# Designs tried in a protein design run: peptides against a protein of PDB entry 3B8E. Part 49

Target 1, 230 residues: chain A of PDB entry 3B8E
Amino acid sequence: PFLIFIIANIPLPLGTVTILCIDLGTDMVPAISLAYEQAESDIMKRQPRNPKTDKLVNEQLISMAYGQIGMIQALGGFFTYFVILAENGFLPIHLLGLRVNWDDRWINDVEDSYGQQWTYEQRKIVEFTCHTPFFVTIVVVQWADLVICKTRRNSVFQQGMKNKILIFGLFEETALAAFLSYCPGMGVALRMYPLKPTWWFCAFPYSLLIFVYDEVRKLIIRRRPGGWVE

## One batch from the design tools (peptide; made by RFdiffusion4, then SolubleMPNN)

Design b1_p12_7_s4 (from b1_p12_7, 9 letters changed)
Fold by OpenDDE base, seed 1:
Structure b1_p12_7_s4 (fold): chain B 230 residues (1-230), chain A 12 residues (1-12)
Amino acid sequence: as target 1 above (230 residues)
Amino acid sequence: EVLKLALERRKK
């Protein structure tokens, strides 16, 4: 998100405070919950890793986590961002190069795609209104990320949802996201303005995509052990 | 509508 912000010179899609809320607020409890996940049913039938040759985090896992899944997350966030800005008169093409004028406090006549002038204050409200649904989008896709991380090879349907701490983590991050999104004063304190409840559903297709993608990947691994997707 | 919601929240 930040790279696109710099390269395309668009208004900031995700604020620093919002990033901190993700990294320190919503991700921590879910991540800890994975330590309490039950072993896969077939784990004892697998050969142990060779610590000299087999990295715990390999290039394939990094590619999946940061390259594929991370890209889907970013696309989901940006989709929500562009839709909100478009609903407020700023079409995606008009946002290119707009950052300099957008962030200038002395320019109070920035035009949208329809010729409507926007004050600095109005622009910042819209920007911070974009930060919140981007954050919520990340939280919703993180549901899928957390669930798919329960297993390496087995389907989630085979593993089940017996980890109560993981379930609690999902509720906790969701409750925190709702609190940060709707609590009075969050716009001033955290630059997180409220969003329509319907925007929570905007992320669901991406969350489902992540889940289906990983289940298909795991299915391929089970059918073809030692494949390139492992 | 999003802007309206944000503005209403800011006033509280």
Scores: peptide ipSAE 0.016, ipTM 0.618, DockQ to the pose 0.059; fails the geometry check
Fold by OpenDDE base, seed 2:
Structure b1_p12_7_s4 (fold): chain B 230 residues (1-230), chain A 12 residues (1-12)
Amino acid sequence: as target 1 above (230 residues)
Amino acid sequence: EVLKLALERRKK
């Protein structure tokens, strides 16, 4: 998000405080919960890893975690961001290069895509209104990400949801997201303005996409061991 | 609409 902000010169889609809330707030408990996940049911039937040839973290895992899944997460967040700004008169194409004027507090007549002028204060309200939905979108997508990380090859349906700590983590991150979104004073304290409840659903297609993608990947691995998908 | 919602909440 920050790189796109710089490269495209768009208004800031996700604040630094919001990023910290993701990294330290919503991700910590879920990440710890994975340490308590049950071993895959077939782990004892697998050949032991060759420590000389097999890496613990391989290129495929890195590609999945930081490439494919990360891109879907980012797309979900930016989708929500662009929709909110479009509903407030700023079409995506109009946002390109707008940051310089957007962040200038002395310019109080920035025009939207429809010729309406926006004061600095009005623009910042809209900007901070985007931060919360972006954050919530990431949390909703992280539900799928956390669930798919339970196993490498077994389906989630085979593994089940027996890890009580993981379940607690899902509730905790959701509760934290709701707290940060709706608690009075969060707009002042964290620049996270409250969002309409409907914005929670904007991330669901992306969460589902991640889940389906990973289940299909795992299905292919089970049917074709040693394939390029591992 | 989002702006309106945000402004309404700031007034409370």
Scores: peptide ipSAE 0.015, ipTM 0.581, DockQ to the pose 0.063
Fold by OpenDDE base, seed 4:
Structure b1_p12_7_s4 (fold): chain B 230 residues (1-230), chain A 12 residues (1-12)
Amino acid sequence: as target 1 above (230 residues)
Amino acid sequence: EVLKLALERRKK
């Protein structure tokens, strides 16, 4: 998000505080919960890892985590961002290069795509109104990410949802997201303005996409062991 | 619409 902010010179889609809330708030408990996941039923059928050749974190995991899943998360966040700004009169094309004028407090007549003028205060309100839905979108997508991380090869339907700590983590991150989004004073304290409950659903297609993608990937791995998809 | 909602909530 920050790289796109710089390259495209668009209004900031995700604030620093919001990023910290993701990294330290919503992701911590879910990540820890994975340490308590039950072993896959087929683990005893796998050859022991060669500690000299098989790294715990390899290029394939990095590619999947950051190159694929992370990109889908970012796309989900940006989708929500662009929808909100479009609903407020700023079409995506109009946002390109707008950052300089957007962030200038002395310019109070920035025009949207329809010729409506926006004061600095109004622009910052809509920007901070985007930060919260972007954050919520990431949390909703993280539900799918956490669930798919339960296994490497087995379907989630085969593994089941037996990890109570993981389930707790899902509720915790959701409750925290709701708290940060709707608690009075969060707009002042964290620049996270409250959003309509309907915005929670904007991320659902992306969560579903991640889930389906990973289940299909795992299905391919199960049907064709030793393929490049492993 | 989102802006209106945000502005209304700030006034309360």
Scores: peptide ipSAE 0.014, ipTM 0.553, DockQ to the pose 0.064
Fold by OpenDDE base, seed 5:
Structure b1_p12_7_s4 (fold): chain B 230 residues (1-230), chain A 12 residues (1-12)
Amino acid sequence: as target 1 above (230 residues)
Amino acid sequence: EVLKLALERRKK
């Protein structure tokens, strides 16, 4: 998100404060919950790892965790961002290069895609209103991320949802996201302006995509052990 | 619509 902000010179899609809220607020309890997950049922049927030749964290694991899944999360956030701005008169193509004028407090006549003029205050309100749904989108996508992390090879349907700490983590991160989004004063304190409830649903297709993608991946691994997908 | 909602909440 930050790299696209710099390269495209668009209005800031996700603030540093919102990033901190994700990393330190919503992600900690879910991450800890994975320590309480039960081992996969087939773990003893697998060949032992050779500690001299097999890396614990290999390039394939890095690609899955930080590359593919992370990109889907970012796409979900940006989708929400562009939809909100488009509904307020700023089409995606018009946002390119707009940041300089957008952030200038002395320019009160920035035009949108339809020739409407926006004051600095109005622009900042819509910008910070975009930050909140972007944040919420990440949280909703993280539901899928956390669930798929329960297993390495088995389907989630085989493993089940027996980890009560993980379930608690999902509720906790969602409750925290709602608190940060709707609590009075968050606009001043965190620059997180409230969103309409319908924006929570914008992330659902991406969350589903991650879940389906991982289940298909795991299915391939089970059917073709030692393949390129492991 | 988003801007309208934000402005209305700011007035409260």
Scores: peptide ipSAE 0.018, ipTM 0.589, DockQ to the pose 0.062

Design b1_p12_8_s1 (from b1_p12_8, 8 letters changed)
Fold by OpenDDE base, seed 3:
Structure b1_p12_8_s1 (fold): chain B 230 residues (1-230), chain A 12 residues (1-12)
Amino acid sequence: as target 1 above (230 residues)
Amino acid sequence: PPSLEEALKLVL
């Protein structure tokens, strides 16, 4: 989110407080849950691996997978951001370079893509309206991420949902998202305005995409053991 | 100065 905000000079898509809530609230319990994930049934049946070479390969492949998933998460968040701004009259192309004027308190006549003038206060309301659904989008995408991270090679359908800590993590991040979205005062405290329930579904296509991507990846790994996709 | 939120949004 930050890199695109800097490079494109667009209005701020996700608040720093919301980012802190992601990093501390939604990522911490999942990370702990993964530490308690049961070993894959196929890994336990393998002969002892070379502890030096096979660990390094596994770490590189995990890092690559997390990097790819993180990019898809960011794309999901930005999709939600662009949809909300477009619904409020700001098309994606018009947002490029707009940040300077958007954040200027003295400019009260920033035009949208349709020639409507927006006061500083109105612009900030729209910006803060983007923060909550961006956050919720990340949480919904993280559901898929958590589920797929349970296994390296096995399908989720093969490994199952045995880790109770993972299930608790999914509940916790969802409860946090609901709390931040609907608790009174969050608009003032966190710049997170209340979310329409329909925005919870905006991320579902991306969660499905991540799930399908990972299942296809795992299928390729199972069919071509020792390939570059491991 | 940008709020901590604005700063973190810049980083994400």
Scores: peptide ipSAE 0.006, ipTM 0.338, DockQ to the pose 0.033; fails the geometry check
Fold by OpenDDE base, seed 4:
Structure b1_p12_8_s1 (fold): chain B 230 residues (1-230), chain A 12 residues (1-12)
Amino acid sequence: as target 1 above (230 residues)
Amino acid sequence: PPSLEEALKLVL
């Protein structure tokens, strides 16, 4: 998200504090779940047929899968961001290069795509209105990731521990999202304005896309054991 | 907004 903010010079789609909350609050539980998955896989005496190659393959696969998932998450967040800004009069094309004028406190006549002038305060309200839905979009997309991880055909024991950690992760992420979205003072403290309940659904298409992507991947792996998608 | 550098330190 931040790379696109730099490259495209768009208004800040996600606040730094919100990014920290994602990285520390939402990504940590999945990371822990993966660490436990690795530990449990090491405890389960299936000697990898080739411990060096199979570990490297799994690490590369995990890295690629998480990299791809992270890109889809970012796309979901940006979609929500662009939808909110478009609903407020700022079309995506108009946002390109707008950051300089957007962040200038002395410019109170920044025009939207329809010629409406926006004061600095109004622009910042819209920006901060984007932060919460972006965050919630990431959380809702991460639900799909957690569900996908839960549905991996690992052993029943791996499923058990993963299920507890994943379920806990789902609750933690949801509770954090609700706290950041609706707790009084979050708009002032974190620049996260309260979210209309309708925006929770904006991420659902992306969650579905991730789910479909993973099911297709799993289907390919099942049909071609030892393929490059593994 | 935090400086780009502070923002990068938080994201990277």
Scores: peptide ipSAE 0.006, ipTM 0.365, DockQ to the pose 0.026
Fold by OpenDDE base, seed 1:
Structure b1_p12_8_s1 (fold): chain B 230 residues (1-230), chain A 12 residues (1-12)
Amino acid sequence: as target 1 above (230 residues)
Amino acid sequence: PPSLEEALKLVL
């Protein structure tokens, strides 16, 4: 998110506080949950053919998969950001290079894509309005990520949702997202403004995409044992 | 700082 903000010079899509909430609030409990996830019975029974090379290959493939998932998460966040700004009159193309004028307190006549002038205060409201949906989008996408990380080869439908800690993590993330989104004073304290309930659903296509991607990946692994996708 | 009401008007 921050790299695209620098490169494209767009208004800030995600605030520092929201980043901290992601890193500390939404990532820690999932990580703990995954540490307590029981490995698939087939994975645990399979002796490594070569402990060093198979471990390295597995670590590389896991890192690649997490990298890809992280990219999809970022895309989901940016999608919600662009949708919100577009609904407020700022088309994605118009946002390119707009940051300098956007962040200038003395410019109160920044035009949107339709020629409407926006005061600094109005611009900051819409910017901070994007922070919360971005965060919520990450949380909703992380639901899928947590679910897919439960299994390496088996479908989620085969292993089921047995990890109580993971379920707790999902509730904690959701509760945190709801708290940050709807608690009075969060707009002032954290620059996180309340969301329409519809914004929670904006992330669902991306969560589904991650889920389908991982299920397809796992299906390929099951059909082609020892392939590059393991 | 923007009011909650102004924020709600933009989001709603």
Scores: peptide ipSAE 0.007, ipTM 0.420, DockQ to the pose 0.059
Fold by OpenDDE base, seed 5:
Structure b1_p12_8_s1 (fold): chain B 230 residues (1-230), chain A 12 residues (1-12)
Amino acid sequence: as target 1 above (230 residues)
Amino acid sequence: PPSLEEALKLVL
Protein backbone atom coordinates (compact mmCIF):
# COMPACT_ATOMS: atom_id res chain seq x y z
CA PRO B 1 0.00 0.00 0.00
CA PHE B 2 2.65 2.56 1.00
CA LEU B 3 4.86 1.79 -2.01
CA ILE B 4 1.95 2.32 -4.43
CA PHE B 5 1.07 5.53 -2.57
CA ILE B 6 4.60 6.84 -3.28
CA ILE B 7 4.92 5.56 -6.88
CA ALA B 8 1.45 6.49 -8.16
CA ASN B 9 0.98 9.60 -5.94
CA ILE B 10 -2.58 8.52 -5.08
CA PRO B 11 -4.51 9.50 -1.92
CA LEU B 12 -3.34 7.38 1.04
CA PRO B 13 -5.20 4.02 0.78
CA LEU B 14 -4.08 2.62 4.15
CA GLY B 15 -2.89 4.73 7.07
CA THR B 16 0.04 3.93 9.36
CA VAL B 17 -2.38 3.28 12.24
CA THR B 18 -4.34 0.73 10.18
CA ILE B 19 -1.07 -0.98 9.20
CA LEU B 20 -0.16 -1.24 12.89
CA CYS B 21 -3.61 -2.70 13.64
CA ILE B 22 -3.01 -5.39 10.99
CA ASP B 23 0.53 -6.23 12.12
CA LEU B 24 -0.15 -6.19 15.87
CA GLY B 25 -3.88 -6.90 16.13
CA THR B 26 -4.96 -9.26 13.35
CA ASP B 27 -1.72 -11.16 12.60
CA MET B 28 -0.46 -12.09 16.09
CA VAL B 29 -3.07 -14.66 17.17
CA PRO B 30 -3.16 -16.31 13.72
CA ALA B 31 0.65 -16.60 13.65
CA ILE B 32 0.66 -18.24 17.09
CA SER B 33 -2.19 -20.54 16.03
CA LEU B 34 -0.12 -21.98 13.16
CA ALA B 35 2.52 -23.14 15.67
CA TYR B 36 -0.11 -25.47 17.18
CA GLU B 37 -1.30 -26.97 13.87
CA GLN B 38 -1.36 -30.77 13.81
CA ALA B 39 0.99 -32.77 11.60
CA GLU B 40 -0.27 -33.61 8.13
CA SER B 41 -1.68 -37.12 7.63
CA ASP B 42 0.67 -37.81 4.68
CA ILE B 43 4.02 -36.95 6.40
CA MET B 44 4.84 -40.61 7.16
CA LYS B 45 4.09 -41.58 3.51
CA ARG B 46 6.72 -39.22 2.01
CA GLN B 47 9.99 -40.44 0.53
CA PRO B 48 13.21 -39.69 2.45
CA ARG B 49 14.53 -36.19 1.72
CA ASN B 50 17.99 -34.66 1.85
CA PRO B 51 17.81 -32.49 5.02
CA LYS B 52 20.25 -29.86 3.65
CA THR B 53 19.11 -29.28 0.04
CA ASP B 54 15.40 -30.08 0.25
CA LYS B 55 14.87 -27.84 3.31
CA LEU B 56 16.30 -24.81 1.48
CA VAL B 57 14.19 -25.51 -1.63
CA ASN B 58 11.03 -25.89 0.46
CA GLU B 59 11.70 -22.63 2.34
CA GLN B 60 12.09 -20.79 -0.98
CA LEU B 61 8.87 -22.30 -2.40
CA ILE B 62 6.93 -21.46 0.78
CA SER B 63 8.30 -17.89 0.68
CA MET B 64 7.17 -17.52 -2.96
CA ALA B 65 3.69 -18.88 -2.19
CA TYR B 66 3.25 -16.48 0.75
CA GLY B 67 4.56 -13.64 -1.41
CA GLN B 68 1.93 -14.43 -4.06
CA ILE B 69 -0.83 -14.60 -1.43
CA GLY B 70 0.34 -11.24 -0.03
CA MET B 71 0.08 -9.70 -3.51
CA ILE B 72 -3.50 -10.99 -3.88
CA GLN B 73 -4.32 -9.51 -0.43
CA ALA B 74 -2.95 -6.12 -1.50
CA LEU B 75 -4.91 -6.27 -4.78
CA GLY B 76 -8.09 -6.97 -2.81
CA GLY B 77 -7.49 -3.94 -0.60
CA PHE B 78 -6.78 -1.69 -3.58
CA PHE B 79 -9.89 -2.96 -5.37
CA THR B 80 -12.05 -1.94 -2.39
CA TYR B 81 -10.25 1.43 -2.22
CA PHE B 82 -10.81 2.18 -5.93
CA VAL B 83 -14.49 1.10 -5.79
CA ILE B 84 -15.21 3.45 -2.86
CA LEU B 85 -13.45 6.38 -4.51
CA ALA B 86 -15.19 5.68 -7.84
CA GLU B 87 -18.60 5.67 -6.09
CA ASN B 88 -17.66 9.09 -4.67
CA GLY B 89 -16.76 10.46 -8.13
CA PHE B 90 -13.00 9.72 -8.28
CA LEU B 91 -12.20 7.24 -11.07
CA PRO B 92 -8.88 5.31 -10.75
CA ILE B 93 -7.15 7.18 -13.59
CA HIS B 94 -8.02 10.55 -12.00
CA LEU B 95 -6.34 9.52 -8.71
CA LEU B 96 -2.91 9.19 -10.37
CA GLY B 97 -0.83 12.20 -9.31
CA LEU B 98 -3.73 13.70 -7.29
CA ARG B 99 -2.02 13.30 -3.85
CA VAL B 100 -0.27 16.69 -3.87
CA ASN B 101 -3.52 18.62 -4.31
CA TRP B 102 -5.49 16.11 -2.21
CA ASP B 103 -3.28 16.63 0.87
CA ASP B 104 -3.15 20.45 0.53
CA ARG B 105 -5.60 21.93 3.05
CA TRP B 106 -5.54 25.31 1.27
CA ILE B 107 -7.02 23.79 -1.92
CA ASN B 108 -10.79 23.46 -1.39
CA ASP B 109 -11.80 23.05 -5.04
CA VAL B 110 -10.20 19.73 -6.08
CA GLU B 111 -12.32 18.39 -8.93
CA ASP B 112 -13.44 14.79 -9.23
CA SER B 113 -13.84 12.88 -12.51
CA TYR B 114 -17.22 14.58 -13.08
CA GLY B 115 -16.14 18.18 -12.34
CA GLN B 116 -17.56 18.28 -8.79
CA GLN B 117 -15.42 20.31 -6.39
CA TRP B 118 -14.33 18.80 -3.07
CA THR B 119 -13.21 20.69 0.04
CA TYR B 120 -10.22 19.48 2.06
CA GLU B 121 -12.57 18.24 4.79
CA GLN B 122 -14.74 16.27 2.35
CA ARG B 123 -11.65 14.69 0.76
CA LYS B 124 -10.26 13.62 4.14
CA ILE B 125 -13.59 12.06 5.12
CA VAL B 126 -13.55 9.97 1.92
CA GLU B 127 -9.87 9.05 2.45
CA PHE B 128 -10.42 7.91 6.05
CA THR B 129 -13.54 6.05 4.93
CA CYS B 130 -11.26 4.08 2.57
CA HIS B 131 -8.88 3.10 5.41
CA THR B 132 -11.51 1.05 7.28
CA PRO B 133 -12.73 -1.09 4.35
CA PHE B 134 -9.11 -1.63 3.21
CA PHE B 135 -8.39 -3.00 6.69
CA VAL B 136 -11.58 -5.10 6.68
CA THR B 137 -10.68 -6.43 3.21
CA ILE B 138 -7.32 -7.62 4.55
CA VAL B 139 -9.08 -9.38 7.46
CA VAL B 140 -11.58 -11.13 5.13
CA VAL B 141 -8.77 -12.25 2.81
CA GLN B 142 -6.77 -13.43 5.85
CA TRP B 143 -9.62 -15.87 6.62
CA ALA B 144 -8.73 -17.79 3.48
CA ASP B 145 -4.98 -17.35 4.06
CA LEU B 146 -5.14 -18.78 7.59
CA VAL B 147 -7.28 -21.73 6.49
CA ILE B 148 -4.96 -22.66 3.58
CA CYS B 149 -1.80 -22.25 5.72
CA LYS B 150 -2.94 -25.15 7.95
CA THR B 151 -1.40 -27.62 5.49
CA ARG B 152 1.34 -27.73 2.84
CA ARG B 153 -0.06 -30.58 0.72
CA ASN B 154 -3.36 -31.83 2.13
CA SER B 155 -6.63 -30.18 1.16
CA VAL B 156 -8.45 -28.32 3.95
CA PHE B 157 -11.23 -30.90 3.48
CA GLN B 158 -8.75 -33.72 4.18
CA GLN B 159 -6.98 -32.11 7.16
CA GLY B 160 -10.12 -30.50 8.61
CA MET B 161 -10.49 -27.61 11.07
CA LYS B 162 -8.83 -29.34 14.05
CA ASN B 163 -6.84 -26.34 15.32
CA LYS B 164 -9.16 -24.61 17.81
CA ILE B 165 -6.62 -21.81 18.33
CA LEU B 166 -6.80 -20.96 14.60
CA ILE B 167 -10.61 -20.85 14.80
CA PHE B 168 -10.30 -18.55 17.82
CA GLY B 169 -7.88 -16.36 15.83
CA LEU B 170 -10.43 -15.99 13.01
CA PHE B 171 -13.08 -14.82 15.49
CA GLU B 172 -10.62 -12.51 17.30
CA GLU B 173 -9.47 -10.70 14.13
CA THR B 174 -13.09 -10.37 12.93
CA ALA B 175 -14.21 -8.99 16.32
CA LEU B 176 -11.28 -6.54 16.30
CA ALA B 177 -12.20 -5.43 12.76
CA ALA B 178 -15.82 -4.85 13.84
CA PHE B 179 -14.69 -2.96 16.97
CA LEU B 180 -12.30 -0.68 15.07
CA SER B 181 -14.91 -0.10 12.33
CA TYR B 182 -18.00 0.65 14.46
CA CYS B 183 -16.95 1.68 17.99
CA PRO B 184 -17.74 5.36 18.69
CA GLY B 185 -14.65 7.59 18.66
CA MET B 186 -12.53 5.39 16.31
CA GLY B 187 -12.81 8.03 13.59
CA VAL B 188 -11.20 10.62 15.90
CA ALA B 189 -8.71 8.30 17.59
CA LEU B 190 -7.59 6.11 14.66
CA ARG B 191 -8.97 7.88 11.55
CA MET B 192 -11.11 4.79 10.92
CA TYR B 193 -14.63 5.84 9.97
CA PRO B 194 -17.53 3.35 10.00
CA LEU B 195 -18.53 1.65 6.75
CA LYS B 196 -21.71 0.07 5.42
CA PRO B 197 -21.92 -3.66 6.26
CA THR B 198 -22.08 -4.38 2.50
CA TRP B 199 -18.37 -3.46 2.18
CA TRP B 200 -17.44 -6.63 4.09
CA PHE B 201 -18.60 -8.61 1.04
CA CYS B 202 -16.36 -6.67 -1.39
CA ALA B 203 -13.36 -8.83 -0.38
CA PHE B 204 -15.12 -12.21 -0.75
CA PRO B 205 -14.10 -12.78 -4.41
CA TYR B 206 -10.43 -12.33 -3.42
CA SER B 207 -10.80 -14.63 -0.41
CA LEU B 208 -12.33 -17.25 -2.72
CA LEU B 209 -9.54 -16.68 -5.28
CA ILE B 210 -6.85 -17.37 -2.64
CA PHE B 211 -8.69 -20.49 -1.48
CA VAL B 212 -9.10 -21.86 -5.02
CA TYR B 213 -5.49 -20.96 -5.92
CA ASP B 214 -4.10 -22.87 -2.95
CA GLU B 215 -6.40 -25.90 -3.37
CA VAL B 216 -5.34 -26.14 -7.04
CA ARG B 217 -1.67 -25.76 -6.00
CA LYS B 218 -2.02 -28.55 -3.43
CA LEU B 219 -3.86 -30.75 -5.94
CA ILE B 220 -0.97 -30.34 -8.42
CA ILE B 221 1.55 -31.21 -5.66
CA ARG B 222 -0.40 -34.39 -4.81
CA ARG B 223 -0.61 -35.45 -8.48
CA ARG B 224 3.01 -34.52 -9.34
CA PRO B 225 5.27 -35.22 -6.35
CA GLY B 226 8.60 -33.36 -6.62
CA GLY B 227 7.25 -30.69 -8.99
CA TRP B 228 8.27 -26.99 -8.83
CA VAL B 229 4.92 -26.13 -7.17
CA GLU B 230 5.72 -28.07 -3.96
CA PRO A 1 -10.51 15.70 11.82
CA PRO A 2 -14.06 15.79 10.46
CA SER A 3 -16.93 14.86 12.78
CA LEU A 4 -18.59 11.43 12.68
CA GLU A 5 -21.85 13.10 11.66
CA GLU A 6 -20.22 14.77 8.64
CA ALA A 7 -18.58 11.48 7.66
CA LEU A 8 -21.92 9.66 7.83
CA LYS A 9 -23.63 12.30 5.66
CA LEU A 10 -21.08 11.81 2.87
CA VAL A 11 -20.60 8.03 2.93
CA LEU A 12 -23.81 6.44 4.33
Scores: peptide ipSAE 0.008, ipTM 0.420, DockQ to the pose 0.054

Design b1_p12_8_s2 (from b1_p12_8, 7 letters changed)
Fold by OpenDDE base, seed 2:
Structure b1_p12_8_s2 (fold): chain B 230 residues (1-230), chain A 12 residues (1-12)
Amino acid sequence: as target 1 above (230 residues)
Amino acid sequence: LPSLEEALKAVL
């Protein structure tokens, strides 16, 4: 998110505090849950692997998969951001380079894509309105990530939802998202304004995309063991 | 900063 903000000079899609809440709050319990699940799956079925070669391969694969998933997650967040801004009159193309004028408190006549003028206060409302949906989008996409990471090779449908820690992680991140979105004072403290319930559903297509992507990946791995997709 | 209520109305 921050890289696109710098490169494209768009209005800030996600605040630094919200990023910290993602990294420390929503990602920590999921990461622990995945560590436990990897340990559980590896204990039951692995022949003695060569610790050096097989660890490196697995780390590279996990890194590539998580890197790709992370890109899809970011795309989901940006989709929500662009939808909100477009609904408020700012088309994606118009946002390019707009940050300089957007963040200037003395410019109260920033034009949208339809020629309407926006005050600084109005612009900041719209900006901070994007922060909460972006955060929630990441959480909803992380649901899919947690579910897919449960298995390395098997379909989620084959392994089922046996990991209680993963289920706990899903509840924790959802509870955190609800807290940050709806608790009084979060708008002032975190620049996260309350979210319409409809925005929770905006991420669902991306969660489905991640799920389908990983199931296809796992299917390929099962059909071609030792392929480059491992 | 606009009131939370104004912000909600703008987003709604």
Scores: peptide ipSAE 0.016, ipTM 0.448, DockQ to the pose 0.058; fails the geometry check
Fold by OpenDDE base, seed 3:
Structure b1_p12_8_s2 (fold): chain B 230 residues (1-230), chain A 12 residues (1-12)
Amino acid sequence: as target 1 above (230 residues)
Amino acid sequence: LPSLEEALKAVL
């Protein structure tokens, strides 16, 4: 998210406090829960890992987790961001390079794509209005990410949802997201303004896409063992 | 918070 903020010089899509809430709040319990995941049903059918040559985390797993899934998460968040700003008069192309004037408190006449002038206060309200839906979008996408991380090769339907700690993590991150989004004072404390309930659904297509993508990937791995997709 | 936010922004 922030790389695009720097490169494109767009208004801040996700606040730092919001990022901290993701990294320390919504991601910790889910990440810990993966340590309690049951072994895949086929793990004992695999040859023992060579501890000298085989890494616990290979480049393919890193590329999937940080490269592919991380990019889809970012795209989901940015989609929500661009929709909110467009609904408030700022088209995506108009946001390019706008940050300098957007963040200047002395400029109170920043024009949107329709010639409407925005005061600094009004701009900050719409910016902080983007932070909460962006955060919620990430949480909703993380549901899919956490579920797909249960297995490397087996389908989630083969593995099942037996890890009670993981299930608890999904509820915890969702409850935390709801608390941060709707608790009075969060706008002042975290610069997270309340969001309309409809914004929770904006990420669902992306979560479904991630889930389908990973299930297809795992299916390919099962059908073609030793392929480059593994 | 703005300083940490700006710093985390610069990194993320």
Scores: peptide ipSAE 0.006, ipTM 0.392, DockQ to the pose 0.028; fails the geometry check
Fold by OpenDDE base, seed 4:
Structure b1_p12_8_s2 (fold): chain B 230 residues (1-230), chain A 12 residues (1-12)
Amino acid sequence: as target 1 above (230 residues)
Amino acid sequence: LPSLEEALKAVL
């Protein structure tokens, strides 16, 4: 997200505080919860790993988590960002290069895509209005990420939601997202303005996409062991 | 050391 902010010079889609809340608040409990995930049904049927050669986390898993899933997550966040800005008169193309003027407090006549002039205060309200939905979008996408990370090979439907700590993590991150989004003073303290409930659903297609993608991936792995998709 | 804010901005 931030790389695109720098490269495209768009208004800041996600504040630093919100990122900290993601990395430390929403991701920590879920990540810990994965350490307590029950073994896959087939793990006991596998040959013991060679501790000298077999890594617990392989390069393919890293590539999947940080490459493919991370890209879909970023797309989900940016989708929400662009939708909100478009609803406020700023089309995606118009946002390119706008950051310099957007962040200048002395420019009070920044035009949107429709010629409406925006004061600095108005622009910052819109920017901070994007931060909360972007954050919530990440949380909603992370629901899928956490669920798919429960297993390497088995479908989530096969493994089930047996890890109570993971379930707790999903509720915790959701509760935190709701707290940060709706608690009085968060707009001032964290630059996270209250979110319309409808924005919680904006990420659902992306969460579903991640879920379906991973389920298909796992299905392929089950059908063709030793494939490049592992 | 970049301020926590700058470091966070860089990672974000």
Scores: peptide ipSAE 0.000, ipTM 0.372, DockQ to the pose 0.024; fails the geometry check
Fold by OpenDDE base, seed 1:
Structure b1_p12_8_s2 (fold): chain B 230 residues (1-230), chain A 12 residues (1-12)
Amino acid sequence: as target 1 above (230 residues)
Amino acid sequence: LPSLEEALKAVL
């Protein structure tokens, strides 16, 4: 997200306080919950790994987690960001290079894609209106991430949702997202303005995409052991 | 608030 913000020179899509809330608030409980996940049905049938040659985490898994899935998450966040700004008159192409003028408090005549002039205060309201839905988008895609991380090879449909702590983590991150989004004073305290309930659904296609992608990946692994997708 | 925002904009 940050790299695109620098390269494209667009208005800030996600505040740092919001990032901290993601890293410390929404990610911690889910991550801990994975430690309590039930073993895969076939895990005890596998040969023990060689601790000298076999890495615990394959570079391919790292590439999948931080590369591909992370890219889909970022795309989900940016999609929500661009949709909100487009609904407020700022088309994606118009946002390119706009940051300098956007962030200048002395410029009160920044035009949108339709020639409407925006004061600094109005621009900040719409910017902060983007932060909350971006955050919520990340939470919604993290649901898929957490669910897909339950298993390495087995489908989630085979493994099921037996981990009560994981379920609690999903509720906790969702409750935190709702609290940060709708609690009075969050706009002042965290620059997170309330979002329309419809914004929660903007991430669902991306969450589904992550889920389907991982299920397909796992299916390929099961059918073709030793493939590049492992 | 503006100083924090400016600092955050410089980093982000």
Scores: peptide ipSAE 0.000, ipTM 0.334, DockQ to the pose 0.029

